# Ledger of designs, part 141: peptides against a protein of PDB entry 3QIS

Target 1, 334 residues: chain A of PDB entry 3QIS
Amino acid sequence: PSLELSRREFVFENVKFRQLQKEKFQISNNGQVPCHFSFIPKLNDSQYCKPWLRAEPFEGYLEPNETVDISLDVYVSKDSVTILNSGEDKIEDILVLHLDRGKDYFLTISGNYLPSCFGTSLEALCRMKRPIREVPVTKLIDLEEDSFLEKEKSLLQMVPLDEGASERPLQVPKEIWLLVDHLFKYACHQEDLFQTPGMQEELQQIIDCLDTSIPETIPGSNHSVAEALLIFLEALPEPVICYELYQRCLDSAYDPRICRQVISQLPRCHRNVFRYLMAFLRELLKFSEYNSVNANMIATLFTSLLLRPPPNLMARQTPSDRQRAIQFLLGFLL

## One batch from the design tools (peptide; made by RFdiffusion4, then SolubleMPNN)

Design b2_p17_1_s4 (from b2_p17_1, 9 letters changed)
Fold by OpenDDE base, seed 1:
Structure b2_p17_1_s4 (fold): chain B 334 residues (1-334), chain A 17 residues (1-17)
Amino acid sequence: as target 1 above (334 residues)
Amino acid sequence: DEFLKKFMEELRKEIYE
């Protein structure tokens, strides 16, 4: 069997979080026999491509002189955004298009990723007074390393870090402030807030706005701004309630006093974000007659975002654990 | 919430000043 490929090199410029890019190519069976093609893993890889890449179709059958279009789809989800923001991963891959009883064809994927405040740690964002797109990538790496060290120090030392001559970190990320400030000003009376989905185009505009600017106003509908907040919280590499405190939150779920003590042990930025969000959500609940938002709905929605099980426990989360997690948040909303 | 409003205003200053 033999194939002809219309293209073998693909460049994905300016890849952004949640923005789908597509490149297409054709494969043609220029042989005299039917062939089966598939994308196969490289040596030592479990998958035929990186998590942000997909081929469609990834396999198929071609009759002699048949041609098929293959789409290479680049999409940075919450699962890939953090490693791309840090530069741990890059928009580079090699695909192996295999023919059964035939040759391998190599496709080169290249490009560049544009960092996002989505998928960046709360600690790093608190040190980031400028939009992430204004921050040199080298400095992003340093900010993440410093953020890890400060998180550890904040967990170990109840002592105020001596404010050395370094710029004081923000109490919360500016991006969270911008989203919540907008919602607080404009969305408290919004019917079906957090229940109606945003528009995908508006979500992209909001993400791009937060990545590139410090706006006076966030673009888009209240629903899109609300969903952008959810996406932001979901994309955090570590949830607002740190993984280390997850089990303690569940264990304390029915004791509001212990719940507050657990939250007090969060790193400063995480604790501030949690308190800020809870204060906002309690304010939003005062307008329940207008926005149709209730404490159970909010607790259920935000629990999955704020109080995620550690990766090693995700597969073991019981319905009881979920209910405890919801109950934990309810104690801050009521 | 007075705390929320105050906190948001403090953050506004930290972000824009």
Scores: peptide ipSAE 0.520, ipTM 0.948, DockQ to the pose 0.859
Fold by OpenDDE base, seed 4:
Structure b2_p17_1_s4 (fold): chain B 334 residues (1-334), chain A 17 residues (1-17)
Amino acid sequence: as target 1 above (334 residues)
Amino acid sequence: DEFLKKFMEELRKEIYE
């Protein structure tokens, strides 16, 4: 069996968080026998492609003289955004299109990724006074490394933030401030806030806006701005409540005093973000007659974002653990 | 919330000054 491929080189320019890009090519059975094709892993890989790439279809049968269109889909989710922001991963891959009892055909994937404030650590963002797209990639790496070291120092309560010659970090990321300030100003009376989905186009505009500028106003509907906040919190590499405190939050869920003590152990930026969000959400709850927002809905929604189980415990989360996590947040909303 | 408003205004200054 043999295949003819219309294209073997694919370039994905300016790949962005949550923006789907598609490149298509055709494969044709130019042989005289039916053939089965599949994308196969390379010798040392578990998957045929990187997590941000997909082929559709990834396998199939072709009759003689049959042609099929294959879509190569590039999509950076929350699962790939952090490693692409840091430059640990890149928009480069090699796909192996295997033909049963035939040849391997190599496809080259290349391109560039544009960094996002989504999927960047709270610590790094607190150090970014400018939009992330204005920060050289080399400095992003340095900021992440420095941010890790400061997080550790803050957790250990060992060293006061050295008021050294570096610009004082923001108390919270400007991106969170922008989102929450907008919602506080314009969305407190918004019916079905956090219940109505945003528009995908508006979400992309909001992401691009936060990545490239410090706007006076965020574009899009209140629903899109609200969903952008949820996406931001979901995409954080470390949740607002650090993984190290997850179990302590569950264990303290019914003691409001202990809950406050647990939150006091958060790194400064995480603690500030948590307090800011809780204060904002309590303000929204005062307008429940207008916005249809209630404490149980908010606690349920934000618990999954703010109080994520550590990756090693994710498979073990019980319904009881979820209820404890919700109860933990309820103690800050009521 | 007076605390929230004050905190937001403090952050506004930190971001734009």
Scores: peptide ipSAE 0.511, ipTM 0.947, DockQ to the pose 0.852
Fold by OpenDDE base, seed 2:
Structure b2_p17_1_s4 (fold): chain B 334 residues (1-334), chain A 17 residues (1-17)
Amino acid sequence: as target 1 above (334 residues)
Amino acid sequence: DEFLKKFMEELRKEIYE
């Protein structure tokens, strides 16, 4: 069996969080026998491609002189955004198109990723007074390293943060402030807030806006701004309630006094974000007559975002654990 | 909430000034 490929090199320029890009090529059976093709893992890889890449179709049959179009789809989800923001991963891969009883064909994938405030740590964002696209990549790496060290110092209750020559961090990320300020001003009376999905085009505009500017107003509908806040919280490498406090939140779920003590142990940035979000959500609940938002809906929605199980426990989350997590959050909304 | 408004105003200054 033999294949002819129309192209073997693919370049994905300016890849962004949640923005699908597609490149297409053709494969033709120039042999005299039917053939089966498939994308296969390289030696030592578990998958035929990186998590942000997909081939469609990834396998198939070709009759003699048959041609099929293959789409290479690049999509950066919450699962890949953090490692791409840090430069730990890059828009580079090699695909192996295997022909059954034939040869392998190699495809080269390359490109560049544009960093996002989505998938960046709260600590790094508190140190980032400018939009992320204005920050040199080298400085992003330094900000993540510094953020890790300061989080550890905060958790250890060690030596006062050296008020050294580093600019004072923001109390909360500017991106969270922008989203919440917009919702507070314009969305408190929005019917079905957090229940109606946003528009994908508007979500992309909001993400691009937050990555490139500090606007006076966020573009898009209140629903899109609300969903952008949810996406932001979901994409955080560490949730607003740090993984280390997850179990203590569940254990305290029915004691509001202990719940407040647990939250007081969060790193300063995380604690400020949590208190800010809870204050906003309590304000939103005052307008329940207009926005159809209730405490149980909000607690159910935000619990999965704010109080995620640590990765090692994610597969073991019980319905009881979920109910305790909801009850924990309800104690801050009521 | 007066606390929320004040907090948002303080943050506004930190972000735009």
Scores: peptide ipSAE 0.530, ipTM 0.950, DockQ to the pose 0.819
Fold by OpenDDE base, seed 3:
Structure b2_p17_1_s4 (fold): chain B 334 residues (1-334), chain A 17 residues (1-17)
Amino acid sequence: as target 1 above (334 residues)
Amino acid sequence: DEFLKKFMEELRKEIYE
């Protein structure tokens, strides 16, 4: 069997978080026999492609002289955004199109990724006074490394040695401040806030706005701004309540005094973001007659974002653990 | 909340100054 491919090199320019890009090509059976094609893993890989790439279809049959269109889809989700922001991964891959009893055909995937404040650590964002797109990629790596070291020192209750050489970090990321300031000003009376989905186009505009500027006003509807806050919190590599404190939050869930003590042990930026969000959400709950938002709904929604189980424990989360996590958050909303 | 307003104003200064 043999195939003819219309294209073998694909370039995905300016790949962004949550923005789907597609490149198409054709495969044709120029042989005299039916053939089965499939994308196969390379020798050391478990998957035929990187997590941000897919082929559709990824396998199929071709009769003699049959042609199939294959779509190569690039989509950066929350699962790939952090490693692309850090430059640990890149928009580069090689696909192996295997023909049963035939040859392998190699496809080259290349391109560039544009960093996002979504999927960047709270610690790194607190060190970014400018939009992330103004920060050189090399400087992003340094900021993540410095942020990791500062987080570890804070958790160990080590006093930062030389405050003198580094610019003072922001108390919270400017991106969170912008989102919450907008919602506080304009969305307290918004019916079904955090319940109605935003528009995908508006979400993309909000992401691009936060990545490229420090706006006076965030574009889009209150629903889109609210969803952008949820997406931001979901995309954090480390949740607002650090994984190290997860179990202690569950264990303290019914003791409000211990809950406050646990939160006091968060890294400064995480603690500030948590207190800021809780203060905002308590203010939002005062307008429940207008916005239809209640403490149980908010606690249920934000618990999955703020108090995530560590990745190794996620598969073991019990209904009791989830209820304790909700109860922990309720103690800060009421 | 006066605390929230004050905190947001402190952050505004840190972001725009």
Scores: peptide ipSAE 0.535, ipTM 0.951, DockQ to the pose 0.842

Design b2_p17_2_s1 (from b2_p17_2, 7 letters changed)
Fold by OpenDDE base, seed 2:
Structure b2_p17_2_s1 (fold): chain B 334 residues (1-334), chain A 17 residues (1-17)
Amino acid sequence: as target 1 above (334 residues)
Amino acid sequence: SSAETEELLREAISEED
C-alpha cells in the first residue's frame, strides 16, 4: 500500500489560549490495494500527538484512488495553557501517519504560542505590572521561578530576607482587579449574572484585551466579563485556595473562626485575591433582587474554581467533600 | 468609581492583617 500526501509541513502561527486553529491536507491512495491509515504514537509516547493537537479523522480506510481530507486542529485548553505560558512545552510536534502493512509518513508541526495571563500563577501576575504580551518570555520564566520561591517562603513563614530592590508585587493581579472592577461597576444589576453564558467571540476579545493592554473598560457583555472571570479562575495552575490547604478548608467548613485562620495562612497574593473576590461576591449578593444571584448558587459555582481538590484527590472527591467545600465558601458570603 | 473598587480591595485586605 502507498499514500500520497498533499502536505507534510504545518505551521501554526500565533497560537492563543482558547483559539482554535485548523490546517487541512489530503491523503490519497495511489496504490493498487485498499489501505488502512492511522496516526500512531512515537516510541515512548502514550498518544499520537500533544494534548493541544488533534487529527480528524485520526484513522480511516481508503480504496484505490480514494482521497480523504484530514484536519489538524490546534487548541490550547486550560490543561495545556500553563506549560505553554512557561515555555516548558512549545507548538512543535511530529505526527506519524502509519499505513497498515506499509510505511510511515511523518508530518512536522511547528509554530509559536502567544503567552496569556490565563493559566499564569497569581504570584507571577502580581509581579507583572505590564500586560503579559509586553513581558519578554525569558522574564516570564524568571517570574515563575521567583513566584514559586516566594510562595514557598510564604508557606514556610520565612521572614523575607532583604527586601532587595525587586519592585513590590501588586496586592492582586491587575487582570483580576480589572475583571472585578468592571463587574462591580456595571454588572451588580445584571439579571442572571453567572447563569447566562458569555459569547465566545467576546470571551476571546476579553482574553486578548487582558493579555495585551490595561483597558479602562473591558469589552463585551456583563455575561462575557463574568464568564471570563470564571475561565481565569479555572485556568489558574494553582487555585486561589492553594492545594496544600484544601483538606484544612474541608475540616474547618463548619467553624467560621478556623476557616478565617486557614485563609490567613495562604500566600499573600492568594489571600488577597480570595478576600477581594469574597468582598465582591458579598456586594453582588446585596443586589439579588436584580441579578437573581443567591449565596448557594455563588458558593456552588465558585467552590469548584477556588477550592479545587489536589489532582491526586480529584477522582476521590465525595459528595460530602463537595458539600463541605461549599459550606466553607458560604461562611465568607453570608 | 475605580476609587470604590480600590476601597473594597483595601477593606478586604485590611480586615485580617
Scores: peptide ipSAE 0.193, ipTM 0.843, DockQ to the pose 0.745
Fold by OpenDDE base, seed 3:
Structure b2_p17_2_s1 (fold): chain B 334 residues (1-334), chain A 17 residues (1-17)
Amino acid sequence: as target 1 above (334 residues)
Amino acid sequence: SSAETEELLREAISEED
């Protein structure tokens, strides 16, 4: 069997978080026999492509002289955004298109990624006084490494951070401040806030706005700004309540005094973000007659974002653990 | 920034320190 490929080199320019890009090519059976094609893993890979890439279709049959279009889809989700922001991963891959009883065809994927404040650590964002797109990529790596070391020192209650670093970190990321400031000003009376989904185009505009500027006003509807806050919290590499404290939150869920003591042990930026979000959500709940928002709905929604189980425990999460997690958060909303 | 959101942030940070 033999295939003809219309293209073998693909370049994805300016790849962004949650922005789907598609490149298409044709494969044609120029042989005299039917053939089966499939994308196969390279040597030592478990998957035929990186998590941000897919082929559609990834397999199929071609009759003699048949042609099929294959879409190469690049999509950076929450699962790939952090490693792309740090430059640990890149928009580079090699796909192996295998022909059954035939040869392999190699496809080269290349491109560039544009960093996002989404999927960046709270610690790194507290050090970024400018939009992430103004920060040199080389400095993003240093900021993440330094932020990790500061997080560890804070969790260990080691000696106060050397206040001699010429630039004090922000109390909260400017991105969270901007999202919450907008919602506090404009969305407290918004009916079905956090219940109505945002518009995908508006979400992209909000992300691009936060990545590139410090706006006076966030673009889009209150629903899109609210969903952007949820997406931001979901995309965090470390949740607002650090994984190390997850079990202690569950164990303390019915003792409000212990719950506060657990939160006080968070890294300063995580603690500040948590307290700020709780203050905002308590304010939002005062307007429940207008916005139809209640504490149980908010606690249920935000618990999955703020108090995520560690990856090793995710498969073991019981309904009781989920209820304890919700109860923990309710103690800060009531 | 609204003074109100800055106050909300300041209050939220100050409550437990």
Scores: peptide ipSAE 0.180, ipTM 0.838, DockQ to the pose 0.714
Fold by OpenDDE base, seed 4:
Structure b2_p17_2_s1 (fold): chain B 334 residues (1-334), chain A 17 residues (1-17)
Amino acid sequence: as target 1 above (334 residues)
Amino acid sequence: SSAETEELLREAISEED
């Protein structure tokens, strides 16, 4: 069996978080026998492609002189955004299109990724005075490494941040400030806030706005801005409530005094973001007659974002753990 | 206003003192 491929080299320029790109090619059975094709893992890989890439279809059967279109889809989700932002991974892959009892055909994937504030740590973002697209990639790597070290020092209650040489971190990420400022100004009376989905086009414009500072004002509907805040919180490599405190939040969920003590142990940037979000959400709840937002809805929504289980515990979440997590947040909203 | 959001942030952080 043999295949003819219309293309073998694919370039995905300016790949962005949550922006789907597609490249298509054709495969044709130029043989006289039916053939089965599949994308196969390389010798050391568990998957035929990187997590941000897929082929559709990834396998199939071709009769003699049959042609099929294959879509190569590049999509950076929350699961790939952090490693692409750091440059640990890149928009580069090699796909192996295997023909049963035939040859392997190699496809080269290349391109570039544009870093996003989405999927960047709160610690790194608090150190970024400029939009992430204005920060050199080398400096992003340094900021993540430095931010990890400073987080660890903060958790250990070690020496105050040496005030001397580096600009003081922001109290909260500018991106969080911008999103909350917009929602506070324009969305407090918005009916069905956090209940109505945003528009995908507006979400992309909001992400680009936060990454570039262009335009000067956040574009889109209040619903899109609200969803962008949720996406931002979901995409954090570490949730606003650090993984180390997750179990303590559940254990304290019915004791408001212990809950406040647990929050006080967060790294400064995480603590500030948490308190700022809770203050905003309490303000939003004052307008419940206008916006239809209630504390139970907000607590249920934000719990999955702010109080995420550690990856090793995700598969073990009980309904009781979820209810405790909701109760923990309710103690800050009421 | 931006001043009101700055006040909201200030109030939220002032729970440290």
Scores: peptide ipSAE 0.262, ipTM 0.860, DockQ to the pose 0.714
Fold by OpenDDE base, seed 1:
Structure b2_p17_2_s1 (fold): chain B 334 residues (1-334), chain A 17 residues (1-17)
Amino acid sequence: as target 1 above (334 residues)
Amino acid sequence: SSAETEELLREAISEED
């Protein structure tokens, strides 16, 4: 069997969070026999491609002189954004197109990723006084490493923040401040806030705006700004309530005093973000007659974002655990 | 206003010091 490929090198320039890019190529059976093709894993890989890449179709049959179009889709989800922001992963891959009883064909994927404040840690963002696109990638790595070390020190209660000449971290990420400031100013009276989806184009504009600027006003509808806040919280590598406190939140869910004590043990940036979000959401609930927002809806929505089960427990979350998690958050909304 | 949001943030941070 033999194939002809119209292209073997693919370049994905300026890959961004949640922005789909597509490159297409054609496979032709220039042989005299039917052939089966498939994308196969490399020797040490479990998958034929990196998580941000997909081939469609990834397998198929071709009759003699038949042709198929294959789409290579690059999409950075919440599952890939953090490793791309840190530069741990890159927009580079090699696909192996295997022909059954034939040869392998190698496809080279390359490109560049543009960092996002989405999928960046709260600790790192609190150290970023400028938009992430103004921060050199080398400094992003250093900020993430320093952020991890400061999180550990904070959890260990060891070091008073030495008032040394290091630029004081922000109390909350400027991106969260901007999103909440906008929603507080313009969205408290918005009917069906957090219930109506935003527009995908507006979401992309909001993401790009937060990544590249410090706007006076966030672009898009209140629904898009609200959804952007949800996407931001969902994309956090560490949820607003750190994984280490997850079980304690569940165990305390019916004791408001213990719930507050659990929150007080969060790293300063996480604690500040949590309290700020709760204050905003309590304010939003005062306008329930206008925005149709209620505490149970908000608690149900935000619990999945703020209080995520640790990766090792995700597969075991019971309906009881979910109800406890909701009850934990309700204690801050009521 | 941005001042009200800054106040909201200040209140939220000051609740447990």
Scores: peptide ipSAE 0.266, ipTM 0.861, DockQ to the pose 0.781

